# Peptides against a protein of PDB entry 3S8F, part 122

Target 1, 157 residues: chain A of PDB entry 3S8F
Amino acid sequence: VLTLFVAVPSLMTAFTVAASLEFAGRLRGGRGLFGWIRALPWDNPAFVAPVLGLLGFIPGGAGGIVNASFTLDYVVHNTAWVPGHFHLQVASLVTLTAMGSLYWLLPNLTGKPISDAQRRLGLAVVWLWFLGMMIMAVGLHWAGLLNVPRRAYIAQV
Target 2, 166 residues: chain B of PDB entry 3S8F
Amino acid sequence: DEHKAHKAILAYEKGWLAFSLAMLFVFIALIAYTLATHTAGVIPAGKLERVDPTTVRQEGPWADPAQAVVQTGPNQYTVYVLAFAFGYQPNPIEVPQGAEIVFKITSPDVIHGFHVEGTNINVEVLPGEVSTVRYTFKRPGEYRIICNQYCGLGHQNMFGTIVVKE

## One batch from the design tools (peptide; made by RFdiffusion4, then SolubleMPNN)

Design b2_p16_2_s1 (from b2_p16_2, 6 letters changed)
Fold by OpenDDE base, seed 2:
Structure b2_p16_2_s1 (fold): chain B 157 residues (1-157), chain C 166 residues (1-166), chain A 16 residues (1-16)
Amino acid sequence: as target 1 above (157 residues)
Amino acid sequence: as target 2 above (166 residues)
Amino acid sequence: LAVFLAFLEAARRAAE
């Protein structure tokens, strides 16, 4: 019950954000079921970073429901699964959002726009960060399901 | 124009909310399926039990490691385990293969973990409370106990062993 | 969803 008290409003919020993205994409000329995605400003790291964070938050949120499950907690509690969840939620969503915010904030604070080279570097950074986080998160979740404990330097596997 | 835009965004919101609700039910159904097919090897046993951590070493079923393994029935045992800084008692824990084992675990000092490798036994151990876990070892051999809750400077070296004999 | 299902199945197996 308590899990749903958190999950329902979180899902509502997440999909409301998605709705906003769809609307924005359509305003930018995107058409069709998925064309609005392509119309979004994927050339801007200030946009890409938080969106990738949101994407990482999806499996993390699903994992949150699992972690809050009484029965499934017996499987995942104090295993590598938990750090995997953290890295999706904090090191992906929060971190990427912060990174993206900097790409907007710094130019505005300094009054100087970022160069094209800086923009391209920024895109590389956020995409590579996201990729790395996804790989690590999958690994940690998998290890957790294999009963690898957290806070231990050795394990049965 | 503004009205049209407003209606458009509402339509998208309604669609996504409907999708959200549908996905919620899908996830619940999937979890329910998992639970319905669940055959746990470790079952929580007993009710909340409390113990005085300041006296648990001196009196009671945890006081003597030689008496820690108690046969409670045919092929049924209760094992009274202490998790402490920094180890487990008794160590090793010796139990028969195929026997139903009820672990009664508590701590005299701080919170510890009780994670048995090769099993799904994984519980936290709190001073003043008794953790109860039921398990049957189907395979003989040695099973390492790992502390997976930080408990101090010696946490990383806190290990125990369960020896399952034929 | 497929990934989630896969992990649920793995979790089920791990819980046994």
Scores: peptide ipSAE 0.015, ipTM 0.775, DockQ to the pose 0.026
Fold by OpenDDE base, seed 1:
Structure b2_p16_2_s1 (fold): chain B 157 residues (1-157), chain C 166 residues (1-166), chain A 16 residues (1-16)
Amino acid sequence: as target 1 above (157 residues)
Amino acid sequence: as target 2 above (166 residues)
Amino acid sequence: LAVFLAFLEAARRAAE
């Protein structure tokens, strides 16, 4: 009855974070409706990682609403759809946020900044991680819609 | 101006936090109201049928696999299926093509899955509960039953078969 | 959580 109301706090958080990013981008010189996005510090893996996590979390959150609906869940429950959802939520947002946090925390704790090479490598890592996660997630969701079972090594399709 | 932007952000965040907190209490109130108006609880999928998993193998319609398929009417059958570690009974499940089949599925041990390939049959099987699924097989052949809920060391090998007879 | 559970319990009892 009240299950879908769980989405409300999450949506509030999402829009608040998005607003914070917009303010940050505009403070950095971004102009226009979307120009602030380009102004964000995309050269910093400590920033890029959690933001990519947020991007993955959007479709994951939408999927959460689907999974929480008892009617729609009849379609997706215990199919490959569910682990697809998990990987967006945990392996994307949580993991990327943790990765990004390390890129801030370790230099801060040691007092030594990361080298430019380490920075570039970090950017490559988080972008490749995100790309891989998106490919896998799309595949799992697609397979789930084709009724591929979860926790099984075999499927008819 | 950074100061103005910061102030605006704080106001925005505080506003949403306050609203979120208020909505939390609204949700709690709605849950309480639901409980007050629904003494038996809300069961969206229909009436919950219960069984004793400790005796389901010894007595009742699940006890004898040979009696698991029961004709309940013209071209209508009820099939009492046990999902257990690690298999299904009866196995195979034999049903006529074109007949309306009501599967009554339960477990004597742990939670299992009941996923039938080539169909939209896909349900959890909980000890103490009876899962009910209605389906009509339009084509003859063999349909594999897959356990899609982890149930132990032999989970990956837990399969069954439905044989649809012409 | 405790307040929530207490409230639900009260509601349940009132419904019986």
Scores: peptide ipSAE 0.000, ipTM 0.782, DockQ to the pose 0.015
Fold by OpenDDE base, seed 4:
Structure b2_p16_2_s1 (fold): chain B 157 residues (1-157), chain C 166 residues (1-166), chain A 16 residues (1-16)
Amino acid sequence: as target 1 above (157 residues)
Amino acid sequence: as target 2 above (166 residues)
Amino acid sequence: LAVFLAFLEAARRAAE
């Protein structure tokens, strides 16, 4: 009960952030049910990075419910599933948020804006990071469901 | 604009808060129903079997690997397994096909894993605690035991074998 | 969810 109660602030936070993004998109001229998404500043790595982190966090959060469930955790515990989960949480959300923060913070601290080339490189970095992380995470979760053990260099599947 | 944003955010927060609370009550209700129907409304206390890790190698059912496999019935066995740095005992563990095996697993030193390939046996082994797993091997052959909990420098090489005989 | 459950079931069968 207490573990599942954590879903309350988590869901509040998730959809508060989503609402903030929607509002921002609509302020930027986005209209309709989904038009606000396109209106968000996808050309800014400082924006894209944490948003991609949030997207990776969604399946990670769903996995968190699984990992915290008594019966389901028995299936996935200490399998490759677990590394798959925290790579979405730490190596995706936290890391991409840190990357995004860096792209915002450094120009402000130095007083020097990033060049267009640096901006494009930043976009490439965060998108490639996200893509690679999603591939790895799906692979790890799948392997975990196939009973591949965690912390083992060899496994029979 | 800021006020509009706050109102919109609050609307979503209220909605998902309500949903979360509703689901919480559903879960509580389901738990209550389960307890009422299966335990006569009594919340069961968990049973934790404990052992002294400092003496487990010297006395008791884990002390002698030759006596680790104990027949408890016509087709039932209890196997007392030690996971240690860095291996398992007995090794190999020999059990008959089709028998109900109760594994009693503990550690004399640090936390280890006990993951048997080809089975759903996957437990952590804590010093001072006894992990109990029931399993029936339907197929004869060798089953590798893998330590899936980091236990030191030799962790990656810590393996055991269960031999199931016809 | 259906795919997830299918994977769990497959894993369960393989682990029996």
Scores: peptide ipSAE 0.016, ipTM 0.789, DockQ to the pose 0.019
Fold by OpenDDE base, seed 5:
Structure b2_p16_2_s1 (fold): chain B 157 residues (1-157), chain C 166 residues (1-166), chain A 16 residues (1-16)
Amino acid sequence: as target 1 above (157 residues)
Amino acid sequence: as target 2 above (166 residues)
Amino acid sequence: LAVFLAFLEAARRAAE
């Protein structure tokens, strides 16, 4: 009940952020239904990282609702599904947001902009991190559905 | 200019808020659909039953592993299982194939898990509470019990076995 | 949404 209650403001926040991104993209010259996405600063790891985190948070949020449902939770509880959910929420969203924050914060604190090489490396890092997290998350969720237990080193499958 | 920008942002937000609300209902509907169509594999929780964890090893149905399996009907059994640090008793648990088994599981010490491989039996075991799970083994053989709730240094080695006899 | 539906269906099947 509590999770479902919190889901409402969380969804509102998520889509408000999306609205802000859309507006920003349109200000940057993006047009049409999806053109604003292309207009966003995808060359900046400080932008890309938290956005990728948000993308990972979408299935994680959906999973949260599943986990909060009594009958559905019966299927997934204490299976690898749960770690999959955590890795989307914490290891993806929180971590990528932290990473992105560093790419903005450190240059501003030091007064020294990041080099182009550092920028490119940063982009590689956050994209690879996202990709890895998505692969692992899908694997964990899948394993959970196959009744792989949580907190065990062995499994039937 | 700032005012115009603010107004524009609000317009976008209103649209996305409407979308978010719509998506919320979609998710709820999908969950409801899933629940409505779920016709198997659910083991309902029994009524809340409590026991004194400090005496459960000394007296009562869990005290003697040799008496843990109780036939309650022609094809019905109740098995009183203790999950403890670090194992299960009785071990092995011997039950006949095709019989309806009611597991009554509790713990004398800390929280444990009771996950039976090859089945949908997966419950947490709390000291002072009795977990009740009903299951019928259709296939003979050995089923491993895994503790999937961290319970201490020996957690990873905490296993049991259910032997289903033909 | 499609992924969500797919997982829900998989979960349903797994619960059977």
Scores: peptide ipSAE 0.017, ipTM 0.768, DockQ to the pose 0.026

Design b2_p16_2_s2 (from b2_p16_2, 9 letters changed)
Fold by OpenDDE base, seed 3:
Structure b2_p16_2_s2 (fold): chain B 157 residues (1-157), chain C 166 residues (1-166), chain A 16 residues (1-16)
Amino acid sequence: as target 1 above (157 residues)
Amino acid sequence: as target 2 above (166 residues)
Amino acid sequence: LAVFLGFLAAAFLASL
């Protein structure tokens, strides 16, 4: 039970980011409970990438609580569940944030704005990455629940 | 107005933070509820037991594979298993169907895994410590043991077998 | 919230 206090800083960070997104969306003309989401700059890969990372991080964070629970960990430990969790945390949030950062950084470093074609390509890249990561992560979590071991090339299932 | 913007941001932040704190308590309650009602999928753990990994092969209950399976009572057995680079001892492990089996697993070298397919037996095996798992095989047949903790160049080939006899 | 709670609930139920 006391272990859950470890989640406090993470939750604070997550909801602070969410608050910032909501405020930004409202400043861009979004109204109501959901209108602010649509108002966000979904045409910018530098924005879309980290946001998709955040979306992947939500179930990953929930999985973190599961993994930290000693009774539930008996089910998931050293199964495909664990790498599924990692891919949501590192290969989704961290990686997509890094990708998004590059879409901002490179134009800034070169002094040249990205072309419309480059922008569209960037959007395709981050959405496809997210889709692939979600498919893989769901598969790994599901396989883990079916007792597929990690660090093994063979499984009963 | 920057001041108004900051005030608005803080208001949203405070709301979300309050929500996060509320959710923390919800999660604590959920864990407490799970602990109180959880009846399946739990692997019983015994007290922490230590062993000297440098002598475990020469003396004690793990030293002789032929003596690894010990009947401790009617329909009760203790199996002393070594996980080593790169295999398990004894191999195969032969146990009766329907018997309560207590596995005592340790390692003489590095950390290994002990994952038995078709069961919920899945533990890490640490040198100097004894992992204890209790299980009853309901169906006869062969159950593969898989090492699911990287232990070296031969890790991928490290398998064992439990043979459950009628 | 719904996604988060749904995932958590599914994980807990699957572990029982």
Scores: peptide ipSAE 0.017, ipTM 0.786, DockQ to the pose 0.035
Fold by OpenDDE base, seed 5:
Structure b2_p16_2_s2 (fold): chain B 157 residues (1-157), chain C 166 residues (1-166), chain A 16 residues (1-16)
Amino acid sequence: as target 1 above (157 residues)
Amino acid sequence: as target 2 above (166 residues)
Amino acid sequence: LAVFLGFLAAAFLASL
């Protein structure tokens, strides 16, 4: 009950953030239904990291609703599905947001902008992190659906 | 034109909020549908039953592992299982193939898991409560019981076996 | 949205 209750404000937040991104992209010259996405500052790790986190959070949020449903939870409960959900939420969104925040915060606190090399490295880090996290998350969710148990080192699959 | 920008933002937000609400209803409908159809492998829980975890080892149907398997009908059995730190009793659990098995599982100590590999049996076992699961083993052989709820230092080694006899 | 709906659909279908 609680999860479904908090799902409402979470969805509102998600789509509001999306709206803000759309507006920002359009201000940057993006046009059309999807052109605003391309216009966003994908060259800035401080932007890319939290956005990738948000993208990872989408399936994670969907999974949260699944986990909160009585019948669906029966399938996935205490399987590898659950840690898959956690990794999307915590290790993707929270972690990437934290990483991205540092790319903005530290330059502003020190007064020194990041070098181009640091920027490029940062982009590589966050993209690789996201990719790895998605691979792991998909694997865990898949394993969970195959009835791989949570909190066990063995599986019959 | 800060005000103009603000109005534009609000317009986009309103659109997305409307969409969000619509999607919410869709998701609720899907959940409702799932609940209505009793989809895929849900093992109905029986009546909520309670037991005293402090005496369950000494008295009652869980007290004697040798009498844990009770025939309740021509092809029906009730198995009284204890999940404890760190194992299961009886172990092994011996049941006939094709029989309807009602597992009555409880714990004398802490919360444990009862996950039977190769089946959809996967329940948590709480001290003071009896978990009831119904299952019919179609294939003979050995089925491993895994504790999938952390229960202490020996958790990772907490296994049981169900032997299904032909 | 496509990712979201796709994931949800996949999970739903897998649960049937």
Scores: peptide ipSAE 0.016, ipTM 0.767, DockQ to the pose 0.036
Fold by OpenDDE base, seed 1:
Structure b2_p16_2_s2 (fold): chain B 157 residues (1-157), chain C 166 residues (1-166), chain A 16 residues (1-16)
Amino acid sequence: as target 1 above (157 residues)
Amino acid sequence: as target 2 above (166 residues)
Amino acid sequence: LAVFLGFLAAAFLASL
């Protein structure tokens, strides 16, 4: 139980970020319990990408608690579950944040704004990336629960 | 003003912090529930046993694969297994159906995995340490041992077999 | 971009 308290700072960080998003959405005119979500700038890939990364990080964080439990680790350790966790944390959050940062960084460095076509393409890319990552992550976690080993090309299932 | 905005932000943060704490308790509760209801599926931690990986091949219970399976009691066996680059010893491991098997697994070289298909046996094998796993095979047949920890160029081909005899 | 691509390349190479 004491080991699980390692999750407290991470959860605090995660939900303070969520609070910032809520505040931003409300400043943009969003109202109600969920209306602030729609008010966020979903037309900007520099915003959408890291936010999608955050969404992937939620189940990944939950999995982190599982993985950090020495008892539950008996079930998931060295199974496909672990790569599933990694792909949520790294291939989703980190990678999408990097992608999103690029949409801010390049226009800023070059002084040239991205075209509307590039913006739309960027949105498509990050959404498709997120979708693919979610499918893969669910599959890997599922496979892990079926005792599929990691770092192996074969499985009992 | 800035003060009003600050208070508003703090209120949102407090709300989300409360939510985070609630979720933490949910996760703890789920873990506690799992432990309480699935105790039979949890292998308790044993005593840490150490060996010298530099001599484990030459002396001791792992040195002779022909003597790796030791009967320790009625329907009870200890199997001394080496995981090495790139295989397992003995191979195959032959054990009786229905017997309680205690696997004592170590490595003479690098870290390996010991994952037995069709079972809940899944441990890492560290040089200098002995991994102990207790299992009873209910069904006869062949069970494949898979190395699920990267151990070098031949990792992908590192397999063993447990043969459970009637 | 170079840092990002470098990271991806490193990850790919590490996965071989």
Scores: peptide ipSAE 0.005, ipTM 0.779, DockQ to the pose 0.014
Fold by OpenDDE base, seed 2:
Structure b2_p16_2_s2 (fold): chain B 157 residues (1-157), chain C 166 residues (1-166), chain A 16 residues (1-16)
Amino acid sequence: as target 1 above (157 residues)
Amino acid sequence: as target 2 above (166 residues)
Amino acid sequence: LAVFLGFLAAAFLASL
């Protein structure tokens, strides 16, 4: 009940954030249905990181609804599905948002801007992190659907 | 100006709200489809049954592993299983192929898992409660029981076996 | 928390 209740305002918030991104992209000269996406500052790891986190949060949020459903929980409970869900929510959204915040916070605290090399490295780190997280998440969810248990070092599947 | 910006924001917000509503229906439809196809083989939970974990080892149907498998009808059995730190009893659990098996599982100590590999049997076992699972083994052989709920230092070694006989 | 703070501290020092 609580999860489903929270799901509604969470979805509203997520789409409001998306609306803000669209608005920002259009202000930056983006046009059309997708042109606003290209106009966003993809060269800034402080932007890219939390946005990738949001993308990871989409399937994770959908999974939250599944996990909160009584009948579907019989399938996924205490399987590798659950760690897959957590890694999308925590290791993607929360972690990437934290990483992104550092690319803004540290330059402001030190008074020194990041170098171009540091910026490029930061972009590489964030994208590689996201890629690895998506591979792991897909694997864990797939394994979970195949009834691979969590908290067990062996499986018979 | 502020008014123009406000109208622009409102337009995008309305669009995304409409999209959100559409996606809500998509998710509901996907859940409904999944439930309708029953590809996951959902096992309904039984009624809540309680037991005293402090006496379950000394008296009642869980007390004697030799009496744990009870025939309740033609091709129907009830198996009284204890999950404990760190194992299962009886072990092995021997049941006939093709019989309807009702597992009655409880714990005398802490919370454990009861996950039978190769099946959709996957329940948590709470002290003071009886977990009920109904299953029919169609294939003979050995099925491993795994504890998938952390229960202490020996958790990783907590295994049991169900032997299905022809 | 200590690991996180340690990482932040290291990053801060490296950025000076």
Scores: peptide ipSAE 0.014, ipTM 0.747, DockQ to the pose 0.015

